# Peptides against a protein of PDB entry 3QIS, part 69

Target 1, 334 residues: chain A of PDB entry 3QIS
Amino acid sequence: PSLELSRREFVFENVKFRQLQKEKFQISNNGQVPCHFSFIPKLNDSQYCKPWLRAEPFEGYLEPNETVDISLDVYVSKDSVTILNSGEDKIEDILVLHLDRGKDYFLTISGNYLPSCFGTSLEALCRMKRPIREVPVTKLIDLEEDSFLEKEKSLLQMVPLDEGASERPLQVPKEIWLLVDHLFKYACHQEDLFQTPGMQEELQQIIDCLDTSIPETIPGSNHSVAEALLIFLEALPEPVICYELYQRCLDSAYDPRICRQVISQLPRCHRNVFRYLMAFLRELLKFSEYNSVNANMIATLFTSLLLRPPPNLMARQTPSDRQRAIQFLLGFLL

## One batch from the design tools (peptide; aimed at target 1 W177 V180 F184 E283)

Design b2_p25_4_s2 (made by RFdiffusion4, then SolubleMPNN; from b2_p25_4, 13 letters changed)
Fold by OpenDDE base, seed 5:
Structure b2_p25_4_s2 (fold): chain B 334 residues (1-334), chain A 25 residues (1-25)
Amino acid sequence: as target 1 above (334 residues)
Amino acid sequence: MKEEEEIDEWVKKYFEEKRKELEEE
């Protein structure tokens, strides 16, 4: 069997969080026999591609002189955004297109990723006084490392933030502040807020706006701004309620005093963001007659975002655990 | 405790100030 490929080198320029890019190529059976093609893992890889890449179709049959179009789709989800922001991963891969009883054809994937405030830690974002796209990649790495060390120090209650660090961190990320400030100003009377999905184009504009600027106003509908806040919270590498406190939140869910004590043990930036969000949501609930938002809906929605089970426990979450998690948040909304 | 009260006061004050700004527009 033999294939002819229309292209073997693919460049994905300016890859962004949640922005699908597609490159297409053709494969043609220039042999005399039917062939089966498949993308196969490289030696020691479990998958034929990195998590942000897919081929469609990834396998198939070609008759002699048949041609098929293959789409290479690059999509950075919440699962890949953090490792791309840090530069731990890159928009580079090699695909192996295998022919049954034939040759391997190598495809080179390359490109560049544009960092996002989405998928960046709260600690790192609190240190970023400028948009993430204005921050040198080297400084992003340093900010992430410093953020991890500060989180650990904060959890250990050991070292007061050295007041002598020339750049005091923000109390909350400017991105969260901008989103919440916009929603507070313009969305309190928005019917079906957090219940109506945003527009994908507007979501991309909001993400790009927050990554590149400090706007006076966030572009897009209130629904898109609201969904952007949800996406932001979902994309956090560490949820607003740190994984270390997850079980304690569940155990305390029916004791409002213990719930507050658990929140007090969060790292400073996480604690500030949690309190800021809860205050915003309590204000939003005052407008329930206009926005159709109620405490149970909000608690149910935000529980999955703010109080995520640790990845190792995700598959073991019981309906009781979910109800306790909801009850934990309800104690801050009521 | 003191920092918690300061943050809770800051957050309250922030929304109170923003509410006033919106009522004056």
Scores: peptide ipSAE 0.115, ipTM 0.738, DockQ to the pose 0.786
OpenDDE base, seeds 1, 2, 3, 4: peptide ipSAE 0.030, 0.034, 0.028, 0.028; ipTM 0.659, 0.636, 0.655, 0.631

Design b2_p25_4_s3 (made by RFdiffusion4, then SolubleMPNN; from b2_p25_4, 13 letters changed)
Fold by OpenDDE base, seed 1:
Structure b2_p25_4_s3 (fold): chain B 334 residues (1-334), chain A 25 residues (1-25)
Amino acid sequence: as target 1 above (334 residues)
Amino acid sequence: SEEEEEIDKWVEEKFEKFKKELEKE
């Protein structure tokens, strides 16, 4: 069997977080026999492509002289954003299009990724006084490494933060501040806040705005700004409540005094973000008659974002663990 | 930079203002 491919080289320019890009090509059976094609893993890979790439269809049959269109879809989710932001991964791959009892065809994927404040650590963002797109990638790597070291020092209470005015991290990321300040000013009376989805186009505009500027006003509807906050929290590599404190949060869930002590042990930026979010959410709950927001809904929604199980806990969170996690957060909302 | 220091101050002032407004109620 043999195939003719209309294209073998694909370039995805300016790949962004949550922005789908598509490139299409045709494969034609120029042989005299039916063929089965499939994208196959390389010898050392578990998947036929990187997590941010997909082929559609990834397999199929072609009769003689039949042609099929294949879409190569590039989409950076929360699962790939952090490693692309750091430059640990890149928009580069090689796909192997295999013919059953035939030869392999190689497709080259290349491109560039544009970093996002989404999927960047709270520690790194607290050091980023400029939009992330203005920060050189080399400096982003250094900021993430330094941020990890400062997180560890903060948890260990070893070194006072050198109060040197030029190197002092922000109290909270400017991106979180902008999102929450906007919601506080404009969305407290928004009916169905955090219950109505945002517009996908507006979400992209908000992400691009936060990645490229320090806006006076965030674009889009209150629903889109609210969803952007949820997306931001979901995309954090380390959740607002650090993984190291997860179990202690569950264990303390029914003692509000112990819960406050656990939160006091968070790294400064995480603790500040947590307190800032809880303060905002308590304020938002005062407007429940207008926004239809209640403590149980908010606790259920934000618990999955703020208090994630550590990656090493392969065990699915039990219903009891989830209830404890919700109860922990409720103690800060009520 | 002077601009980074201005952003820092702005974030700090706004954050502390917001906290103080919510602590008074």
Scores: peptide ipSAE 0.038, ipTM 0.689, DockQ to the pose 0.077
OpenDDE base, seeds 2, 3, 4, 5: peptide ipSAE 0.034, 0.035, 0.041, 0.035; ipTM 0.684, 0.682, 0.699, 0.691; seed 4 fails the geometry check

Design b2_p25_4_s4 (made by RFdiffusion4, then SolubleMPNN; from b2_p25_4, 12 letters changed)
Fold by OpenDDE base, seed 5:
Parts: C-alpha cells; sequence; structure tokens
Structure b2_p25_4_s4 (fold): chain B 334 residues (1-334), chain A 25 residues (1-25)
C-alpha cells in the first residue's frame, strides 16, 4: 500500500489560548490495494500527538484512488496553556501516519505560541505590572521560578519578603482587577450574570485584550466578561485555594473560624485574590434583585473554580465533598 | 497579621471607592 499526501509540513502561527486553528491536508490511496491508515505514537510516546494537537480522522480505510481530508486541529486548553506559557512545551510535534503493512509518513508540525495571562500563576501575575505579551519569555520563566520560591517560603512562614530593590508585587493580578472593576461598574444590574454564557468571539477579544494591554474598558458583553473571569480562574495552574489546603477546607466547611484560619495559610497572592473575589461576590449579591445572583448559585459555580480537588483526588470526589466545598465558600459569601 | 490587615483594608478601600463611583453615574 502507498499514500500520496498533499502536504507534510504544517505551521501554526500565533497559536493562542482557546483559539482553535485548523490545517487540512489530503491523503490519497495511489496504490492498487485498499489500505488502513492510522496516526501512531512515536517510540516511547503514549499518544500519537501532543495534548494541544489532534488529527481528524486519526484512522481510516482508503479504497484504491480514494481520497480523505484530514484536519489537524491545534487547540490550547487549560490542560496545555501553563506549559506553553512557560515555554516548557512548544508548538512543535511530529505525527506518524502509519499504513498497515506499508510505510510511515512523517508530518512536521511547527509554529509559535503567544503567551497568555490565562494559565499563568497568580504569583507571576502579581509580579507582572505590564501585559504578558510585553514581557520577554526569559523573564516569564524567571517570574514563575521566583513565584514558586516565594510560594514555598510563604507556606513555610519563613523570611519576610526581602524589601530589596525588587518592585513590590501587586496585591492582585491586574487582569483580575480589570475584570472585577468592569463587572462591578457595568454588570451589577446585569440580568442572569454568570448564568448566561458569553460569546466565543468576545471571549477571545477579552483574552487578547488582557494579554496585550491594560484597557480602560474591557470589550464585549457583561456575560462575556463574567465568563472570562470564570475561564481565568479555571485556567490557573494552581487554583485560588491551593491544592494542599483542599482537604482542610472540606474538613472545616461547617466551622467559619477554622475556614478563615485555613485561608490565612494561603500564599499571599492567593489569599489576596480569594479575599478580593469574596468581597466582589458579596457586592454582587447586594444587587440580586437585578442580576438574579444568589449565594447558593455563586458558591456552586465558584467552588469548582476556586476549590478544585487535587489531580490525584479528582476521580474520587464524593457528593459529600462537593457539598462541603460549597459550604466552605458559602461561609465567605453570607 | 499585619499583612492580613493591610489586604483587608485595601480590599475594603477598593470596593468603597467603586461604590462611590457607582453613585455618581
Amino acid sequence: as target 1 above (334 residues)
Amino acid sequence: DEEEREIDEWVEEEFARRREELKKE
């Protein structure tokens, strides 16, 4: 069996968080026998592609002289955004298109990723006074490393931030500040706030706006700005309530005093963001007659974002654990 | 904690300011 491929080299320019890109090519059976094709893992790989890439179809049969269109889809989700932001991973891959009893055909995937404030740590963002696209990649790596070291120091209750000549971190990421500022100004009276989905095009504009600028006004509807805040919180590599405190939050869920003591043990940036968001959400609850927002709805929505189970426990989350997590958050909204 | 007080004060000032801005519109 043999195939003819219309293209073997694919370049995905300016790949962004949550922006689907597609490149298509054709495979043709130029042989005299039916063939089965499949994308196969390389030696020592578990998957035929990186998590941000897929082929559709990834397998199939071709009769003689048959042609199939294959789509290569590049999509950076929350699962790939952090490693791409840090430059740990890149928009580079090799796909192996295998023919049963035939040859392997290699496809080269390349491109560039544009860093996002989405999927960047709270600690790094608190140190980032300029839009992420203005920050050199080398400095992003340094900010992430320094942020990790500061988080570890904060957890250990060790040395005060050396008041050395390093610019004082922001209290909260400017991106969260901007989203909350917009929502407070324009969305307090928005009917069905956090209940109506945003527009995908507007979400992309908001992400691009926050990645590239410090806007006076965030573009898009209040629903899109609200959803952008949810996406931001969901995309955090470490949730606002750090994974290490997850179980303690559940255990304390019915003791408001212990809940506050658990929050006091968060790293500074996480603690600040938590308090800031809880204050914002309590302000929104004052407008419940206009925005249809209630404490149970907010707690249910934000619990999954702020108080995520550690990856090793995700598959084991019980309905009781979820209810405790909601109850924990309710103690800060009421 | 002094840092906890500073952030609570900052958060309250930030929302107090925003509440006063909304009254002017």
Scores: peptide ipSAE 0.494, ipTM 0.924, DockQ to the pose 0.837
OpenDDE base, seeds 1, 2, 3, 4: peptide ipSAE 0.493, 0.493, 0.474, 0.493; ipTM 0.924, 0.924, 0.919, 0.926

Design b2_p25_5 (made by RFdiffusion4)
Pose (drawn by RFdiffusion4):
Structure b2_p25_5 (pose): chain A 293 residues (1-134, 168-310, 319-334), chain P 25 residues (1-25)
Amino acid sequence: PSLELSRREFVFENVKFRQLQKEKFQISNNGQVPCHFSFIPKLNDSQYCKPWLRAEPFEGYLEPNETVDISLDVYVSKDSVTILNSGEDKIEDILVLHLDRGKDYFLTISGNYLPSCFGTSLEALCRMKRPIRERPLQVPKEIWLLVDHLFKYACHQEDLFQTPGMQEELQQIIDCLDTSIPETIPGSNHSVAEALLIFLEALPEPVICYELYQRCLDSAYDPRICRQVISQLPRCHRNVFRYLMAFLRELLKFSEYNSVNANMIATLFTSLLLRPPPSDRQRAIQFLLGFLL
Amino acid sequence: SEEEELEEFEEKLEEFVEELIEENE
């Protein structure tokens, strides 16, 4: 049971939020007998690698002496973006490729991460006047820029918030917001709209903070009480919530053109603005509908 | 200047957010 590896060191340079990278290498069974390989967790872990990293394939069978290409894939999603933004984690790791009943092959992962305004908290963004990778703001300039674009160009946009944008444009929009305060956000209305949804989803702390979440559901049927729960939010969260509710009510006025109705808004934005750490789903849409109408 | 442009941008942001909320609330 022996393996030959084309390389053991891999570099993921300038890793960005939601931008896929692949570093490929070839494994060849140079032994005399067939072998089984698999990636294993390092002593006392649950997984063989961190969440932003994946091996494809991660296990297999090789006769002497067939070869197989292994793809080491890096993808920073909403699960890792905040810790990589913060520096609590780095683009580094060790993959242990294990021959069943044999040697271990150690693969070193290195590289660097570029922080994004996406996955960054509302509080920190309101404290930062300049782009992240160039008195606090009432709302983060990034969310204002996205909403400003949609307000200007997308009030009459057919199927707004129902048609997915383009992956390439989403990344352009994210990089644009990470590095600039532009005159115009690049991309179609559907891409800008989706980038807004992704922005809300990627927040480390939702628009409605986690501890107020349960109170919101309990209070879901009393508009006076719902508004008071909102008053308990920090200033930046309260402002973003009110700002978005006002924006969505503005879009409802053009529903005959943009097909944006209360039903779709409630089911789309409730889970984004009001996340927990069933029928609670119903009190949640009721909570949000109470503000829209 | 770059600082003046940034201040003008911040003013526009605040005005727009306030006006949108006042028009819809």

Design b2_p25_5_s1 (made by RFdiffusion4, then SolubleMPNN; from b2_p25_5, 8 letters changed)
Fold by OpenDDE base, seed 4:
Structure b2_p25_5_s1 (fold): chain B 334 residues (1-334), chain A 25 residues (1-25)
Amino acid sequence: as target 1 above (334 residues)
Amino acid sequence: SEEEKLKKFEEELEKFVKELIERNF
C-alpha cells in the first residue's frame, strides 16, 4: 500500500482560546491495493495527538485511486488553555499517519499560541495590571510562580503580605471586575440573564477584548457577557473556592456561621472574588421580576463553577454532595 | 495618560472591592 499526501507541514498562527482553526490536506491511494490509514500514537504517547489537536477523519479506508480530505483542527478548550498560557505546552506536534502493512507518514504541526486571561490563575491575574497580551511570556511564567508562593503563604497564615518589594496585587482580577461591573450596570434588568446563551462570535470578541485591552465597555449582548463570566469561572485552573476547602464547604453547608469561616480561609484573591461575585449575585436577585433570575437557579449554575470537586473526587460526587454544594452557595445568596 | 488611566482603574477597583467587602462581610 502507498499514499500520496498533498501536504505534510502545517502552521497554526495565532492560536487563541476557544477559536477553532482548520488546516486541510488530501491523502490519495496511489497504490494498487485497498488500504486502511490511521493516525497512531508515537512510541511514548497514549494519544495520536495533543489534546488541542484533532484529525478528522482520524482513520479510514481508501480504494485504489481514492482520495480523502483530512481536516487538522486546532481548538484550545478549558482543558488545554492553562498549560498553553504557562508555556508548559506549545502548538507543536508530530502526527503519525500509519498505513496498514505500509509506511508511516509524518506530519509536522507548528504554530504559536496567544495567551488568554481565561485559564490563568486568580493569583496571576491579580498581579497582571495590564492585559495578558501585553505581558511578556517570560513574565507570565514568573507571575504564576510568584502566585503559587503567595497562595501557599496565605493558606499557611504565616506572613502578612509584605507590602514592600513587589507591586501590590489587585484585590480581584480586572477581567472579573470588568465582566461583573458591566453586568451590574447593564444586565440587572436583562430578561433570562444566565439562561440565554451568548453568541459565539460575541464571546470570542469579549475574550479577545479582555486579553488585549482594558475596555470602557465590553462588546456584545448582556447574554454574551454573562456567558463570558461563566466561561471565565469554568476555565480557572483552580475554582474560586479552592479545592482544599471543597469538603469543608459540603460539611458546613447548613451552618451559615461555619460557611463564612470556611470562606475566610480562602487565599485573599479567591476570597475577594467569591465575596465580590456573591455581592453581585445578591444584587442581581433583587431584580428577579425583570431578569427571571432566582436564588436556586443561580446557586445551581454557579455551584458547578465556584465549588468544583477536586479532580480525584470528581468521579465520586454524589447527588447529596451536589445538593450540599448548592446549599452552601445559597447561604450567601439569601 | 495611559498610566493615569491604569492608576485610576486600580484605585477605583480597590475602593470598590473594599467597600463591597466592608458592607457585606
Scores: peptide ipSAE 0.059, ipTM 0.709, DockQ to the pose 0.527
OpenDDE base, seeds 1, 2, 3, 5: peptide ipSAE 0.047, 0.036, 0.037, 0.042; ipTM 0.669, 0.632, 0.671, 0.672

Design b2_p25_5_s2 (made by RFdiffusion4, then SolubleMPNN; from b2_p25_5, 7 letters changed)
Fold by OpenDDE base, seed 1:
Structure b2_p25_5_s2 (fold): chain B 334 residues (1-334), chain A 25 residues (1-25)
Amino acid sequence: as target 1 above (334 residues)
Amino acid sequence: SEEEKLEEFEKRLEQFVEDLIARNE
C-alpha cells in the first residue's frame, strides 16, 4: 500500500488561548489495494499528538484512487495554556501517519504562541505591572521563577515580602481587578448574571483586551465579562485556595472561625484575591432582587473554581467532600 | 508621564480593593 499527501509541513502563526486554528490537507491512495491509515504515537509518547493538537479524521480506510481531507486543529484549552505561557511547551510537533502493512509518513507542525494572562499564576500577575504582551519573554520566565521562589518562602516563613517600594507586587492582579470592577460598576443589576452564557466573539475580545492593554472599560456584555471571570479562575495553574489547604478547608467547613484561620494562611496574593472576590460577591448578593443571584447558586458555581481538589485526590472526591467545600464557601457569603 | 499614569492606576487599584474589603468585612 502507498499514500500521496498534498502537504507535510504546517505552520500555525499567532496561536492564542481559546482560539481555534485549522489547516487541511489531502491523502490519496495511489496504490492498487485498499489501505487503512492511522495517526500513531512516537516511540516515547502515549498520544499521537500534543494536547493542543487534533487530527480529524485520525484513522480511516481508503479504496484505490480514493482521497480524504484531514483537518489539523490547534486549540489551546485551560489544560495546555500554562505550559505554553511559560515556554515549557511550544507550538511544535511531529505527527506519524501510519499505513497498515505500509510506510510511515511524517508531518511537521510548527508555529508560535502568544502568551495570555489567562493560565498565568496569581504571583506572576501581581508582579506584572504592564499587559502580558508588553512583557519580554525573558522577563516572563524570570517573573515565574521569582514568583515560585517567593511563594515557597512565604509558605515556609509566613513573612511578608520585604520588596523595595518600586518592585512591590500589586495586592491583586490587575486583570482580576478590571473584571471585578467592571461587574461591580455595570452588572450588579444585570438579570441572570452568572446564569446566562457570554458570546464567544466577545470572550475572545475580552481576553485580547486584557492581554494587550489596561482598558478604561472592558468590551462586551455583562454576561461575557462575567463568563470571562469564570474562565480566568478556571484557567489558573493553582486555584485561589492553594492545593495545600484544600483538606483543611473541608475539615473546617462547619466552623467559621477555623475557616477564617485557614484563609489567613494563604500566600498574600491568593489571600487578597479570595477576600476581594468574597467582598464583591457579598456586594452582588445585595442586589438579588434585580440580578437573580443567590448565595447557594454562587457557592455552587465558585466552589469548583476556587477550591479544587489536588490532582492526586480528584479521583477520590466524594459527594460529601463537594458538600463540605460548598459549605466552606457559604460561610464567607452569608 | 506613562509611569505617573501607572502609579496612579496602582494607587486606585489598591485603594478600591481595600475599600471594598472594609465595607464587606
Scores: peptide ipSAE 0.169, ipTM 0.807, DockQ to the pose 0.945
OpenDDE base, seeds 2, 3, 4, 5: peptide ipSAE 0.059, 0.153, 0.140, 0.137; ipTM 0.682, 0.798, 0.786, 0.784

Design b2_p25_5_s3 (made by RFdiffusion4, then SolubleMPNN; from b2_p25_5, 11 letters changed)
Fold by OpenDDE base, seed 2:
Structure b2_p25_5_s3 (fold): chain B 334 residues (1-334), chain A 25 residues (1-25)
Amino acid sequence: as target 1 above (334 residues)
Amino acid sequence: SEEEKLKKIIEEMEKFVQELIEKNF
């Protein structure tokens, strides 16, 4: 069996978070026998491609002189955004198109990723006074490494942050401030806030706006700005309530005094973001007659975003654990 | 300068965040 490929080299320029890119090519059976094709893993790989890449179709049959279009889809989700922001991963891959009883055909995938404030740690963002697209990639790596080390020191209560000559971190990320300030000013009377989905085009404009600028006003509807806040919180590599405190939040869920003590132990940026979000959500609840927002809806929605189980416990979350997590958050909303 | 504008925006953000936290907690 033999195949002809219309293209073997693919370049995905300016790949962004949640922006689908597609490149198509044709495969043709130029042999005299039917053939089966499939994308196969390389040696030591479990998957035929990286998590941000997909081939469609990834397998099939071709009769002699038959041609099939294959789509290569690049999509950076919350699962790939953090490793691409840090430069740990890149828009580079090699696909192996295997022909049954035939030869392998290699496809080269390349491109560039544009960093996002989505999927970046709260601590790194608190050190960024400029939009993330203005920060050199080398400095993003240093800020993530330094953020991890300072978080560990803060959790261990070991060293008072030496108020040394480094510029003081922001109290909260500017991106969180922009989203919440917009919602506070313009969305308190918005009917069905956090219940109506945003527009996909507006969400992309909001993400690009936050990555590239510090706007006076966020573009899009209040629903799109509200959904952008949810997407931001979901994409955080570490949730607003750090994984190390997850179990203590569940154990304290019925004691409001212990709940406040657990929150006081969060790293400064995480604690400030938590308090800022709770202050905003409590203000939003005062307008419940206008916006149809209630404490149970808000607690249920935000608990899954703010209080995520550690990766090793995700598969074991009980209905009781989820109810305790909701009760923990309700104690700050009521 | 653009840097002075950025500094002023940051100071306004930090002040607003602090005032909102203090009113609600």
Scores: peptide ipSAE 0.217, ipTM 0.846, DockQ to the pose 0.865
OpenDDE base, seeds 1, 3, 4, 5: peptide ipSAE 0.190, 0.198, 0.207, 0.208; ipTM 0.834, 0.839, 0.841, 0.842

Design b2_p25_5_s4 (made by RFdiffusion4, then SolubleMPNN; from b2_p25_5, 8 letters changed)
Fold by OpenDDE base, seed 2:
Structure b2_p25_5_s4 (fold): chain B 334 residues (1-334), chain A 25 residues (1-25)
Amino acid sequence: as target 1 above (334 residues)
Amino acid sequence: SEEEKLKELEEKMERFVQELIARNE
């Protein structure tokens, strides 16, 4: 069997978080026998491609002189955004198109990724006074490493933050402030806030706006701004309540005094974001007659975002654990 | 300057964050 490929080199320029890009190519059976094709893993890989890449179709049959179009889809989800922001991963891959009883065909994937404030740690964002697209990639790496070390020091209660001559970090990320301040000003009377989905085009504009600028006003509907806040919280590599405190939050869920003590042990940036979000949500609940928002809805929605189980426990979360997590958050909303 | 605008923004953020927290604690 033999194939002809219309293209073997693919370049994905300016790849962004949640923005789908597609490149298409054709494969043709230029042989005299039917053939089966499939994308196969390289040696030591479990998957035929990186998590941000997909081929459609990834396998199939071709009769002699038959041609099929294959789409290469690049999509950076919450699962790939952090490693691309840090430069640990890149928009580079090699695909192996295998022909049964034939040869392998290699496809080269390349491109560039544009960093996002989505999928960046709260600690790193508190140190970023400028939009992330204005920050050199080398400085992003340094900020992530420094942010990890400062988080660990804060959790260990060891060294008082040496108020050394380094620029003081922001109390909360500017991106969170922009989203929450917009919602506080314009969305408190918005009917069905956090219940109505935003527009996908407006969400992309909001993400691009936060990555590239410090706007006076966020573009889009209140629903799109509200959903952008949810997407931001979901994409955090470390949730607002750090993984190390997850079990203690569940254990304290019915004791409001212990709940407050657990939150007091959060790193400064995480604690400030938590307090700011709870203050905003409590303000929003004062307008429940106008916005149809209630404490149970908000607690159910935000618990999954703010209080995520550690990756090693995700598969083991019980309905009881989820109810305790909701009860923990309710103690800050009521 | 751009730096003055960033400082003014930081001071604005700090005030608004603290005011919202204080009004709801």
Scores: peptide ipSAE 0.428, ipTM 0.925, DockQ to the pose 0.939
OpenDDE base, seeds 1, 3, 4, 5: peptide ipSAE 0.400, 0.396, 0.411, 0.399; ipTM 0.917, 0.916, 0.921, 0.917

Design b2_p25_6 (made by RFdiffusion4)
Pose (drawn by RFdiffusion4):
Structure b2_p25_6 (pose): chain A 293 residues (1-134, 168-310, 319-334), chain P 25 residues (1-25)
Amino acid sequence: PSLELSRREFVFENVKFRQLQKEKFQISNNGQVPCHFSFIPKLNDSQYCKPWLRAEPFEGYLEPNETVDISLDVYVSKDSVTILNSGEDKIEDILVLHLDRGKDYFLTISGNYLPSCFGTSLEALCRMKRPIRERPLQVPKEIWLLVDHLFKYACHQEDLFQTPGMQEELQQIIDCLDTSIPETIPGSNHSVAEALLIFLEALPEPVICYELYQRCLDSAYDPRICRQVISQLPRCHRNVFRYLMAFLRELLKFSEYNSVNANMIATLFTSLLLRPPPSDRQRAIQFLLGFLL
Amino acid sequence: SHQEEDSELFHQINEEMEEFREEYH
């Protein structure tokens, strides 16, 4: 049971939020007998690698002496973007490729991460007047820029918030917001709209903070009480919530053109603005509908 | 009344951010 590896060191340079990278290498069974390989967790872990990293394939069978290409894939999603933004984690790791009843092959992962305004907290963004990778703001300039674009160009946009944008444009929009305060956000209205949804989803702390979440559901049927729960939010969260509710009510006025109705808004935005750490789903849409109408 | 206040806040935030963007450039 022996393996020959084309390389053991891999570099993921300038890793960005939601931008896929692949580093490929070839494994060849140079032994005399067939072998089984698999990636294993390092002593006392649950997984063989961190969440932003994946091996494809991660296990297999090789006769002497067939070869197989292994793809080491890096993808920073909403699960890792905050810790990589913060530096609590780095683009580094060790993959242990394990021959069943044999040697271990150690693969070193290195590289660097570029922080994004996406996955960054509302509080920190309100305290940063310049792009992240160039008195606090009422709302983060990034969310204002996205809403400003949609308000200007997308009020009459057919199926707004129902048609997915383009992956390439989403990345352009994110990089644009990470590095500039532009005159125009690049991309179609559907892309800008989806980038907004991704922004809300990627927030480390939701618009409605986690501890107020349960109170919101309990209070879901009393509009006076719902508004008071909102008053308990920090200034920047309260402002973003009010700003978005006002924006969505503005879009409802053009529903005959943009097909944006209360049903779709409630089911789309409730889970983004009001996340927990069933029928609670119903109190949640009721909570949000109370503000829209 | 609360929705009127939210609308006013929305337009106020937009005005202040337009000025902020112009200063940046």

Design b2_p25_6_s1 (made by RFdiffusion4, then SolubleMPNN; from b2_p25_6, 16 letters changed)
Fold by OpenDDE base, seed 2:
Structure b2_p25_6_s1 (fold): chain B 334 residues (1-334), chain A 25 residues (1-25)
Amino acid sequence: as target 1 above (334 residues)
Amino acid sequence: SWAEEEEQLFREIRAEFEREKAAYA
């Protein structure tokens, strides 16, 4: 069996978080026998491609002189955004198109990723006074490494943050400030806030706006701005309540005094973001007659974002654990 | 109260960033 490929080199320029890109090519059976094609893993890989890449179809049959279009889809989700922001991974891959009883055909995937404030740590963002697209990639790596080390030092209560001559971090990321300030100013009377989905085009504009500028006003509807806040919180590599405190939050869920003590043990940035969000959400609840927002809805929605189980426990979360997590958050909303 | 401290922190964070934003505009 033999295939002809219309293209073997693919370049995905300016790949962004949640922005789908597609490149298409054709494969043709130029042989005299039917053939089965499939994308196969390389020798040491479990998957035929990186998590941000997909081929469609990834397998199929071709009769002699038959042609099929294959789409190569690049999509950076919350699962790939952090490693691309840090430069640990890149928009580079090699696909192996295997022909049954035939030869392998290699496809080269390349491109560039544009960093996002989505999927960046709260601590790194607190050190970024400028939009992430203005920060050199080398400095982003250093900021993430330094942020991890400062988080660990703060959790261990070992060293008072030597308020050395380093520029004082923001109390909260500017991106969270911008989103919450917009919602506070314009969305307190918005009917069905956090219940109505945003527009996908407006969400992309909001993401691009936060990555590239410090706007006076965020573009899009209040629903799109509200959903952008949810997407931001979901994409955080470390949730607002650090994984190390997850179990203690569940254990304290029925004691409001212990709940406040657990929050006081968060790293400064995480604690400030939590407190800032809770203050905002309590303000929205004052307008419940206008915005249809209630404490149970908000607690249910934000608990999954703010209080995530550690990756090793995600598959084991019980209904009781979820109820305790909701009860923990309710104690800050009521 | 704890709620009053959080409301005060919310106002302080807003006022701080409004000053910083005005310095970058």
Scores: peptide ipSAE 0.391, ipTM 0.892, DockQ to the pose 0.875
OpenDDE base, seeds 1, 3, 4, 5: peptide ipSAE 0.377, 0.383, 0.302, 0.387; ipTM 0.888, 0.889, 0.779, 0.889

